# Peptides against a protein of PDB entry 5VVV, part 94

Target 1, 276 residues: chain A of PDB entry 5VVV
Amino acid sequence: FLCGVVEGFYGRPWVMEQRKELFRRLQKWELNTYLYAPKDDYKHRMFWREMYSVEEAEQLMTLISAAREYEIEFIYAISPGLDITFSNPKEVSTLKRKLDQVSQFGCRSFALLFDDIDHNMCAADKEVFSSFAHAQVSITNEIYQYLGEPETFLFCPTEYCGTFCYPNVSQSPYLRTVGEKLLPGIEVLWTGPKVVSKEIPVESIEEVSKIIKRAPVIWDNIHANDYDQKRLFLGPYKGRSTELIPRLKGVLTNPNCEFEANYVAIHTLATWYKSN
Target 2, 276 residues: chain A of PDB entry 5VVV as posed
Amino acid sequence: FLCGVVEGFYGRPWVMEQRKELFRRLQKWELNTYLYAPKDDYKHRMFWREMYSVEEAEQLMTLISAAREYEIEFIYAISPGLDITFSNPKEVSTLKRKLDQVSQFGCRSFALLFDNIDHNMCAADKEVFSSFAHAQVSITNEIYQYLGEPETFLFCPTEYCGTFCYPNVSQSPYLRTVGEKLLPGIEVLWTGPKVVSKEIPVESIEEVSKIIKRAPVIWDNIHANDYDQKRLFLGPYKGRSTELIPRLKGVLTNPNCEFEANYVAIHTLATWYKSN

## One batch from the design tools (peptide; made by RFdiffusion4, then SolubleMPNN)

Design b2_p17_1_s1 (from b2_p17_1, 8 letters changed)
Fold by OpenDDE base, seed 3:
Structure b2_p17_1_s1 (fold): chain B 276 residues (1-276), chain A 17 residues (1-17)
Amino acid sequence: as target 1 above (276 residues)
Amino acid sequence: MYEEAKERYKEIAREDL
């Protein structure tokens, strides 16, 4: 069971010292996972093709080593979906080389994220793939296999919540393709019925699990404030029955952008996880 | 593209509250 934090917000990424402090807190609270997915890290999303510099490499190596020191699984995410051409072998090779570099930093767990992108394929991709889901699954499976089928590999669908599913969760052709074609060792991220789910009913998890043919990992935006940084969400982790725990592969909270505001968010997630 | 997607996300997330 993956339980911890995703740094998955829009806005200023946490500094290395904050991330190290996070790892100390995660260990102290018996959480086990950190997903590196800061949307404003240019080499994560906007410039995903760009290799890390020597200085950036040293920082990431140090960060990954710190996660290991605190027994926190460091998952490196990349979001190529804004402008990747799925059918172009050069694009696939570029993605492979980027993940090879991160692997050399000591990273062993990875995520491919296709959140917050348009559903349209370019003309070249339409000639090769039957749908956008087929294109995403194809590259995800190829990368997963290329990396030697790492123990933890995550996929974030473009339809990552109930409100994004057309016509609905159980009938989504996109999620059906994901469920049928995504290799079984790849985990699927999900935010619940909504992008920011006040509640995640057990029935909603059973519904999505059926179509994706696996228990999801919750990317939980309950404490996210990147959409309105004038607000801080300081309430406890709630609206999730502990009955979800045996029905999930994990829960990763995407908390407030302000690192110092997240004590309650992370601590109450830990309490929730241990209460089962 | 990035900024447009960001603003779309923010709008949806605000409506979810």
Scores: peptide ipSAE 0.696, ipTM 0.964, DockQ to the pose 0.942
Fold by OpenDDE base, seed 4:
Structure b2_p17_1_s1 (fold): chain B 276 residues (1-276), chain A 17 residues (1-17)
Amino acid sequence: as target 1 above (276 residues)
Amino acid sequence: MYEEAKERYKEIAREDL
């Protein structure tokens, strides 16, 4: 069970010292996972092709080493979906090289994210792939296999919540393709019925699990405030039955952008997780 | 593309509240 934090918000990424402090807190609270997915990180999303500099590499190596020190699984995410051409072998090779670099930093767990992108393929991809889901699954499977089938590999679908599913969760051709074609060792991220799910009913998890043919990892936006930084979400982790735990592969909270605001969010997630 | 997607996300997320 993956339980911890995804740094998955828009806005200023956390600094390395905050991330190290996070790892210390995660360990203390018996959480086990950090997903590096800061959307405004230059080389994570907008410029995913760009290799890390020597200085950036040193920082990431240090961060990954710190995660290991605190027994936190460091999952490196990349979000190529804004402008990748899936059918272009050069794009695939570029993605491979980027992940090779991160692997050299000591990272062993990875995520490929296709959240917050247009549900369209370019002309070249339409000639090769039957659907956007097929394109995403193809590259994801290839990367997963290329990396030697790491123990933890996450996929974030473009339809990552109930409201994004067309026509709905159980009938989504996109999620059906993901379920059928995504290699079984790859986990699927899900935010619940909504982008910001006040509640995640058990039935909603059963529904999505059926179509994706696996228990999802919740990317939990309950405490996310990147969409409205005039608000801080300081309340406890709630609206999730502990009955979800056996039905999930994990929960990663995407909390407030303000690092210091997240004590309650993360601590109460830990309490929730341990209450089963 | 990035900014547009970001703003769409933000709009939807605000509507989810």
Scores: peptide ipSAE 0.720, ipTM 0.968, DockQ to the pose 0.936; fails the geometry check
Fold by OpenDDE base, seed 2:
Structure b2_p17_1_s1 (fold): chain B 276 residues (1-276), chain A 17 residues (1-17)
Amino acid sequence: as target 1 above (276 residues)
Amino acid sequence: MYEEAKERYKEIAREDL
């Protein structure tokens, strides 16, 4: 069971010292996972093709080593979906080289994220793939196999919550393709009924699990505030029955952008997790 | 694309509250 934090917000990423402090807190609270997915990190999303410099490499190596020191699984995410051409072998090779570099930093767990992108393929991809889901699954499977089928590999769908599913969760051709064609060793991220889900009912998890043919990892935006800089979410982790725990592969909270605001959010997630 | 998707996310997220 993956339980911890995804740094998955828009806005200023956390500094390395904040991330190290996070790892200490995660270990102390018996949480086990950090997903590196800061949307405004230059080489994570907008410029995903760019290799890390020597200086950036040293920072990431140090961060990954710190995660290991605190027994936190460091999952490196990349979000190529804004402008990747899925059918172009050069794009696939570029993605492979980027993940090879991160592997050299000591990273062993990875994620491919296709959140917050348009449901459109370019003309070249339309000639090769039957749908957007087929294109995403193809590259995800190829990368997963290329990396030697790592123990932890995550996929974030474009339809990552109930309100994004067309026509709905149980009838989504996109999620059906993901469920049927994504290799079984790849985990699927899910956010619940909404982008910000006040509640995640058990029935909603059973519904999505059926179509994706696996228990999801929750990317939980209950404490996310990147969409409203005037709000801080300081309340407890709630609206998630502990009955979800046996039905999930994990929960990763995407908390407030302000690192110092997240004590209650993360601590109460830990309490929730241990209450089962 | 990035900024448009970001703003769309923010709008939806605000509506979910």
Scores: peptide ipSAE 0.715, ipTM 0.967, DockQ to the pose 0.943
Fold by OpenDDE base, seed 5:
Structure b2_p17_1_s1 (fold): chain B 276 residues (1-276), chain A 17 residues (1-17)
Amino acid sequence: as target 1 above (276 residues)
Amino acid sequence: MYEEAKERYKEIAREDL
């Protein structure tokens, strides 16, 4: 069970010292996972093709080493979906080289994210793939296999919540393709019925699990404030029955952008997790 | 593209509240 934090917000990424402090807290609270997915980290999303510099490499190596020191699984995410051409072998090779570099930093767990992108393909991809889901699954499977089938590999679908599913969760051709074609060793991220789910009912997890043919990992936006940084979500982790725990592969909270605001959010997630 | 996607996310997320 993956339980911890995803740094997955829009806004200024946390600094390395904050991330190290996070690992200390995660260990102390018996959480086990950090997903590196800061949207405003340029080489994660906007400039995903760009290799890390020597200085950036040193920082990431140090960060990954720190995660290991605190027994926190460091998952490196990349979000190529804004401008990747899935059918272009050069794009696939570029993605492979980027993840090879991160592997050299000592990273062993990875994620491919296709959140917050247009639900269409370019003309070249339409000639090769039957659907957007087929294109995403193809590259994801290829990357997963290329990396030697790492123990932890995550996929974030473009339809990552109930409200994004067309026509709905149980009948989504996109999620059906993901469920049927995504290799079984790849985990699927999900935010619940909504982008910001006040509640995640058990039945909603059963529904999505059926179509994706696996238990999801919750990317939980309950404490996310990147959409309104004038607000701070300081309340406890709530609206999630502990009955979800055996029906999930994990829960990763995407909390407030303000690192110091997240004590209650993360601590109460830990309490929730340990209450099962 | 990035900014448009970000703003779309923010709008939806605000409506979820």
Scores: peptide ipSAE 0.711, ipTM 0.966, DockQ to the pose 0.964

Design b2_p17_1_s2 (from b2_p17_1, 5 letters changed)
Fold by OpenDDE base, seed 3:
Structure b2_p17_1_s2 (fold): chain B 276 residues (1-276), chain A 17 residues (1-17)
Amino acid sequence: as target 1 above (276 residues)
Amino acid sequence: MYEEAKAFYRKVAREDL
């Protein structure tokens, strides 16, 4: 069971010292996972093709080593979906080389994220793939196999919540393709019925699990504030029955952008997880 | 692309409150 934090917000990324402090807190609270997915990291999303510099490499190596020191699984995410051509073997090779570089930093767990992108494929991809879901699954499976089928590999769908599913969760042809074609060792990220789910009912998890043919990992935006900078979400982790735990592969909270505001968010998640 | 996606996310997330 993956339990911890995703740094997955829009806004200023946490500094390396904050991330190291996070790992110490996660270990202390008996949490086990950190997903590196800062949307404003240029080489994560906008410039995903660009290799890390020597200086950036040293920082990431140090960060990954710190995660290992605190027994926190470091998952490196990349979001190529803004401008990748899925059918172009050069693009696939570029993605492979980027993940090879991160593997050399000592990273062993990875994520491919297709959140917050247009559903339309380019003309070249339409000639090769039956749908956008087929294109995403194809590259995800290829990368997963290329990396030697790592123990932890995550996929974030474009339809990552109930409100993004067309016509709905149980009838989504996109999620059906993901469920049927995504290799079984790849985990699927989900935010619940909504982007910011006040509640995640057990029945809603049973519904999505049926179509994706696996238990999801919750990307939980309950404490996210990147959509409204005038708000801090300081309330406890709530609206999630502990009956969800046996029905999930994990829960990763995407908390407030302000690192120091997240004590309650992360501590109450840890209490929730240990209460089962 | 990035800023448009960010704006869309922020709109939807605010509507979820």
Scores: peptide ipSAE 0.622, ipTM 0.955, DockQ to the pose 0.977
Fold by OpenDDE base, seed 4:
Structure b2_p17_1_s2 (fold): chain B 276 residues (1-276), chain A 17 residues (1-17)
Amino acid sequence: as target 1 above (276 residues)
Amino acid sequence: MYEEAKAFYRKVAREDL
């Protein structure tokens, strides 16, 4: 069970010292996972093709080493979906080289994120892939296999919540393709019925699990404030029955952008997780 | 594209509250 934090917000990424402090807190609270997915990290999303500099590499190596020190699984996410051509072997090779670099930093867990992108493929991809889901699954499977089938590999679908599913969760051709064709060792991220799910009913998890043919990892936006920085979400982790725990592969909270605001969010997630 | 996606996310997330 993956339980911890995803740094998955829009806005200023946390500094390395905050991330190290996070790892210390995660360990203390018996949480086990950090997903590196800061949307405003240029080399994560907008400039995903760009290799890390020597200085950036040193920082990431240090961060990954710190995660290991605190027994926190460091999952490196990349979001190529804004401008990748899935059918272009050079793009696939570029993605491989980027993840090779991160592997050299000591990272062993990875994620491919296709959240917050257009559903339309380019003309070249339409000639090769029958759907956007097929393109995403193809590259995800290839990368997963290329990396030697790491123990933890996550996929974030473009339809990452109930409200994004067309026509709905159980009938989504996109999620059906993901479920059928995504290799079984790859985990699927899900935010619940909504982008910001006040509640995640058990039935909603059963529904999505059926179509994706696996228990999801919750990317939990309950405490996310990147959509409205005038708000801080200081309340407890709530609206999730502990009955979800046996039905999930994990929960990663995507909390407030303000690192110091997240004590209650993360601590109460830990309490929730340990209450099972 | 990035800013449009971000704006869309923000809109939907605010509507979820």
Scores: peptide ipSAE 0.662, ipTM 0.960, DockQ to the pose 0.940; fails the geometry check
Fold by OpenDDE base, seed 5:
Structure b2_p17_1_s2 (fold): chain B 276 residues (1-276), chain A 17 residues (1-17)
Amino acid sequence: as target 1 above (276 residues)
Amino acid sequence: MYEEAKAFYRKVAREDL
């Protein structure tokens, strides 16, 4: 069971010292996972093709080493979906080289994210792939296999919540393709019925699990404030029955952008996790 | 594209509240 934090917000990424402090807290609270997915890290999303510099490499190596020191699984995410051409072998090779670099930093767990992108494929991809889901699954499977089938590999679908599913969760052709064709060793991220789910009913997890043919990892936006930084979500982790735990592969909270605001959010997630 | 995606996310997330 993956339990911890995803740094997955829009806004100023946390500094390395904050991330190290996070790892200390995660260990102390018996949480086990950090997903590196800061949307405003240029080399994560907007400039995903760009290799890390020597200085950036040293920082990431140090960060990954710190995660290991605190027994926190460091998952490196990349979000190529803004402008990747899935059918272009050069794009696939570029993605491979980027993940090879991160592998050299000592990273062993990875994620491919296709959240917050246009659902339309370019003309070249339409000639090769039957659907957007087919294109995403193809590259994800190829990357997963190329990396030697790492123990933890995550996929974030474009339809990552109930409200994004067309026509709905149980009948989504996109999620059906993901469920049928995504290799079984790859985990699927999900935010619940909504992008910001006040509640995640057990029945909603059973529904999505059926179509994706696996238990999801919750990317939980309950404490996210990147959509309204005038608000701070300081309340406890709530609206999730502990009955979800045996039905999930994990829960990763995407909390407030303000690092210091997240004590209650993360601590109460830990309490929730331990209560089952 | 990035800013448009961000704006869409922010809109939906605010509507979820």
Scores: peptide ipSAE 0.650, ipTM 0.958, DockQ to the pose 0.969
Fold by OpenDDE base, seed 1:
Structure b2_p17_1_s2 (fold): chain B 276 residues (1-276), chain A 17 residues (1-17)
Amino acid sequence: as target 1 above (276 residues)
Amino acid sequence: MYEEAKAFYRKVAREDL
């Protein structure tokens, strides 16, 4: 069971010292996972093709080593979906080389994210792939196999919540393709019925699990404030029955942008997890 | 594309409250 934090917000990324402090807290609270996915990190999303510099490499190596020291699984995410051409072998090779570099930093767990992108394929991709889901699954499977089938590999769908599913969760051709064609060792991220789910009913998890043919990992936006940084979400982790735990592969909270505001959010997630 | 996607996300997330 993956339980911890995803740094997955829009806004200023946390500094390396904050991330190291997070690892100390995660270990202390018996949480086990950190997903690196800061949307405003240039080489994560907007400039995903660009290799890390020597200086950036040193920082990431130090961060990954710190995660290992605190027994926190460090998952490196990349979001190529803004402008990747899935059918172009050069794009696939560029993605492979980027993840090879991160592997050399000592990273062993990875994620491919296709959240918050245009659902239209370019003309070249339409000639090769039957749908957007087929294109995403093809590259994800290829990358997963290329990396030697790492123990933890995550996929974030473009339809990552109930309200984004067309026509709905149980009938989505996109999610059906993901469920049928995504290799079984790859985990699927999900935010619940909504982008910001006040509640995640057990029945809603059973519904999505059926179509994706696996238990999801919750990307939980309950404490996210990147959509309105004039608000801080300081309340406890709630609206999730502990009956979800045996029906999930994990829960990663995407909390407030302000690192110092997240004590209650993360601590109460840990209490929830240990109450099972 | 990045800013448009971000704006769409923010709109939907605010409507979910």
Scores: peptide ipSAE 0.658, ipTM 0.959, DockQ to the pose 0.944

Design b2_p17_1_s3 (from b2_p17_1, 8 letters changed)
Fold by OpenDDE base, seed 3:
Structure b2_p17_1_s3 (fold): chain B 276 residues (1-276), chain A 17 residues (1-17)
Amino acid sequence: as target 1 above (276 residues)
Amino acid sequence: KYEEAKERYKKIALEDL
């Protein structure tokens, strides 16, 4: 069971010292996972093709080593979906070389994210792939196999919540293709019925699990404030029954952008996880 | 693309409250 934090917000990424402090807190609270997915990190999303410099490589190696010191699984995410051409072998090889570089930093766990992108394929991809879901699954499976089938590999769908599914969760052709064609060792990220789910009912997890043919990992936006930086979410982790734990592969909270505001968010997630 | 997706996300997340 993956339990911890995703740094998955829009806005200023956390500094390396905050991330190291996070790992110390995660270990102390018996949480086990950190997902590196800061949307405003240029080499994560907008410039995903760009290799890390020598200085950036030293920082990432130090961060990955710190996660290992605190027994925290460091998952490196990349979000190529804004401008990748899935049918272009050069794009696939560029993605492989980027993940090879991160593998040399000592990273062993990875994620491909297709959140917050246009659903339309380019003309070249339409000639090769039957749908957008087929294109995403094809590259995800190829990358997963190329990396030697790592123990932890995550996929974030473009339809990552109930309100994004057309016509609904149980009838989505996109999620059906993901469930049928995504390799079984790849985990699927989900935010619940909504982007910001006030509650995540057990029945809603049973519905999505049936179509994706696996238990999801919750990307939990309950404490996210990147959509309104005038708000801080200081309340406890709530609206999730502990009966979800045996029905999930994990829970990763995407908390407030302000690192210092997240004590209650992360501590109450840890209390919830230990209550089952 | 990036900014348009960010503003779409923000709008939806605010409507979810």
Scores: peptide ipSAE 0.749, ipTM 0.972, DockQ to the pose 0.969
Fold by OpenDDE base, seed 1:
Structure b2_p17_1_s3 (fold): chain B 276 residues (1-276), chain A 17 residues (1-17)
Amino acid sequence: as target 1 above (276 residues)
Amino acid sequence: KYEEAKERYKKIALEDL
């Protein structure tokens, strides 16, 4: 069971010292996972093709080593979906080289994210792939196999919540393609019925699990504030029954942008997880 | 693209509250 934090917000990323402090807190609270997915990190999303500099490499190696010291699984995410051409072998090769560089930093766990992108493929991709889901699954499977089938590999669908599914969760052709064609060793991220799910019913997890043919990992936006930085979510982790735990592969909370605001959010997630 | 997607996300997330 993956339990911890995703740094998955828009806005200024956490500094390396905050991330190291997070790992100490995660270990102390018996949590085990950190997903690196800061949307405003240029080489994660906007400039995903760009290799890390020597200085950035030293910082990432130090961060990955710190995660290992605290027995925290460091998952590196990349979000190429804004401008990748899936049918272009040079784009696939560029993605491979970027993940090879991160693997050389000692990273062993990876995520490929297709959240917050346009559903339209370019003309070249439409000639090769039957749908957007087929293009995403093809590259995800190829990357997963190229990396030697790492123990932890995550996929974030473009339809990552109930309200994004057309016509609905159980009938989505997109999620059906993901469930049928995504390799079984790849985990699927999900935010619940909504982008910001006040509640995640057990029945809603059973519905999505059936179509994706696996238990999801929850990307939990309950404490996210990147959509309105004038709000701080200081309340406990709630609206998730402990009956979800045996029905999930994990829970990663995407908390407030302000690192110091997240004590209650992360501590109460840990209490919830240990109450099973 | 990036800013348009960000603003779309923010709008939806605010409507979910």
Scores: peptide ipSAE 0.762, ipTM 0.973, DockQ to the pose 0.944
Fold by OpenDDE base, seed 2:
Structure b2_p17_1_s3 (fold): chain B 276 residues (1-276), chain A 17 residues (1-17)
Amino acid sequence: as target 1 above (276 residues)
Amino acid sequence: KYEEAKERYKKIALEDL
């Protein structure tokens, strides 16, 4: 069971010292996972093709080493979906080289994220792939196999919550393709009924699990505030029955952008996880 | 693309509250 934090917000990423402090807190609270997915990290999303500099490499190596020191699984995410051409072998090769570099930093767990992108393929991809889901699954499977089938590999769908599913969760052709074609060793991220889900009912997890043919990892936006800088979510982790725990592969909270605001959010997630 | 997707996300997230 993956339980911890995704740094998955829009806005200024956390500094390396905040991330190290997070790992100390995660270990202390018996949480085990950190997903590196800061949307405003240029080399994560907008410039995903760009290799890390020597200085950036040293920082990431140090961060990954710190995660290991605190027994936290460091998952490196990349979000190529804004401008990747899935049918172009050079794009696939560029993605492989980027993940090879991160593997050299000592990273062993990875994620491909297709959140917050348009559902439209370019003309070249439309000639090769039957749908956007087929294109995403093809590259995800290829990368997963290329990396030697790492123990933890995550996929974030473009339809990552109930309100994004067309026509709905159980009938989504996109999620059906993901469930049927994504290799079984790849985990699927899910956010619940909404982008910001006040509650995640058991029935909603059973519904999505059926179509994706696996238990999801929750990307939980209950404490996310990147959509309104005037709000801080200081309340406990709630509106998730502990009956979800045996029906999930994990829960990763995407908390407030302000690192110091997240004590209650993360601590109460840990209490919830240990209450099963 | 990035900014447009970000603003779309923000709008939806605010509507979910």
Scores: peptide ipSAE 0.759, ipTM 0.973, DockQ to the pose 0.968
Fold by OpenDDE base, seed 5:
Structure b2_p17_1_s3 (fold): chain B 276 residues (1-276), chain A 17 residues (1-17)
Amino acid sequence: as target 1 above (276 residues)
Amino acid sequence: KYEEAKERYKKIALEDL
């Protein structure tokens, strides 16, 4: 069971010292996972093709080493979906080289994120792939196999919540393709019925699990404030029955952008997880 | 693209509250 934090918000990424402090807290609270997915890290999303500099490489190596020191699984995410051409072998090769570099930093766990992108393929991809889901699954499977089938590999679908599914979760052709064609060793991220789910009913997890043919990892936006940084979500982790735990592969909270605001959010997630 | 996606996300997330 993956339990911890995703740094998955829009806005100023946490500094390396905050991330190291997070790992100390995660270990202390018996949480085990950190997903590196800061949307405003340029080489994660906007400039995903760009290799890390020597200085950035040293920082990431130090961060990954710190995660290992605190027994926290460091998952490196990349979000190529804004402008990747899935059918272009050069794009696939560029993605491979980027993940090879991160593998050299000592990273062993990875994620491909297709969140917050247009549902449309370019003309070249339409000639090769029968749907957007087929294009995403193809590259995801290829990357997963290229990396030697790492123990933890995550996929974030473009339809990452109930409200994004057309016509609905159980009938989504996109999620059906993901469920049928995504390799079984790849985990699927999900935010619940909504982008910001006040509640995640057990029945909603059973529904999505059936179509994706696996238990999801929750990307939990309950404490996210990147959509309105004038709000701080200081309340406890709630609206999730502990009956979800045996039905999930994990829960990763995407908390407030303000690192210092997240004590209650993360601590109460840990209490929730340990209460089952 | 990035900013447009960010603003779409923000709008939806605010509507989810």
Scores: peptide ipSAE 0.759, ipTM 0.973, DockQ to the pose 0.965; fails the geometry check

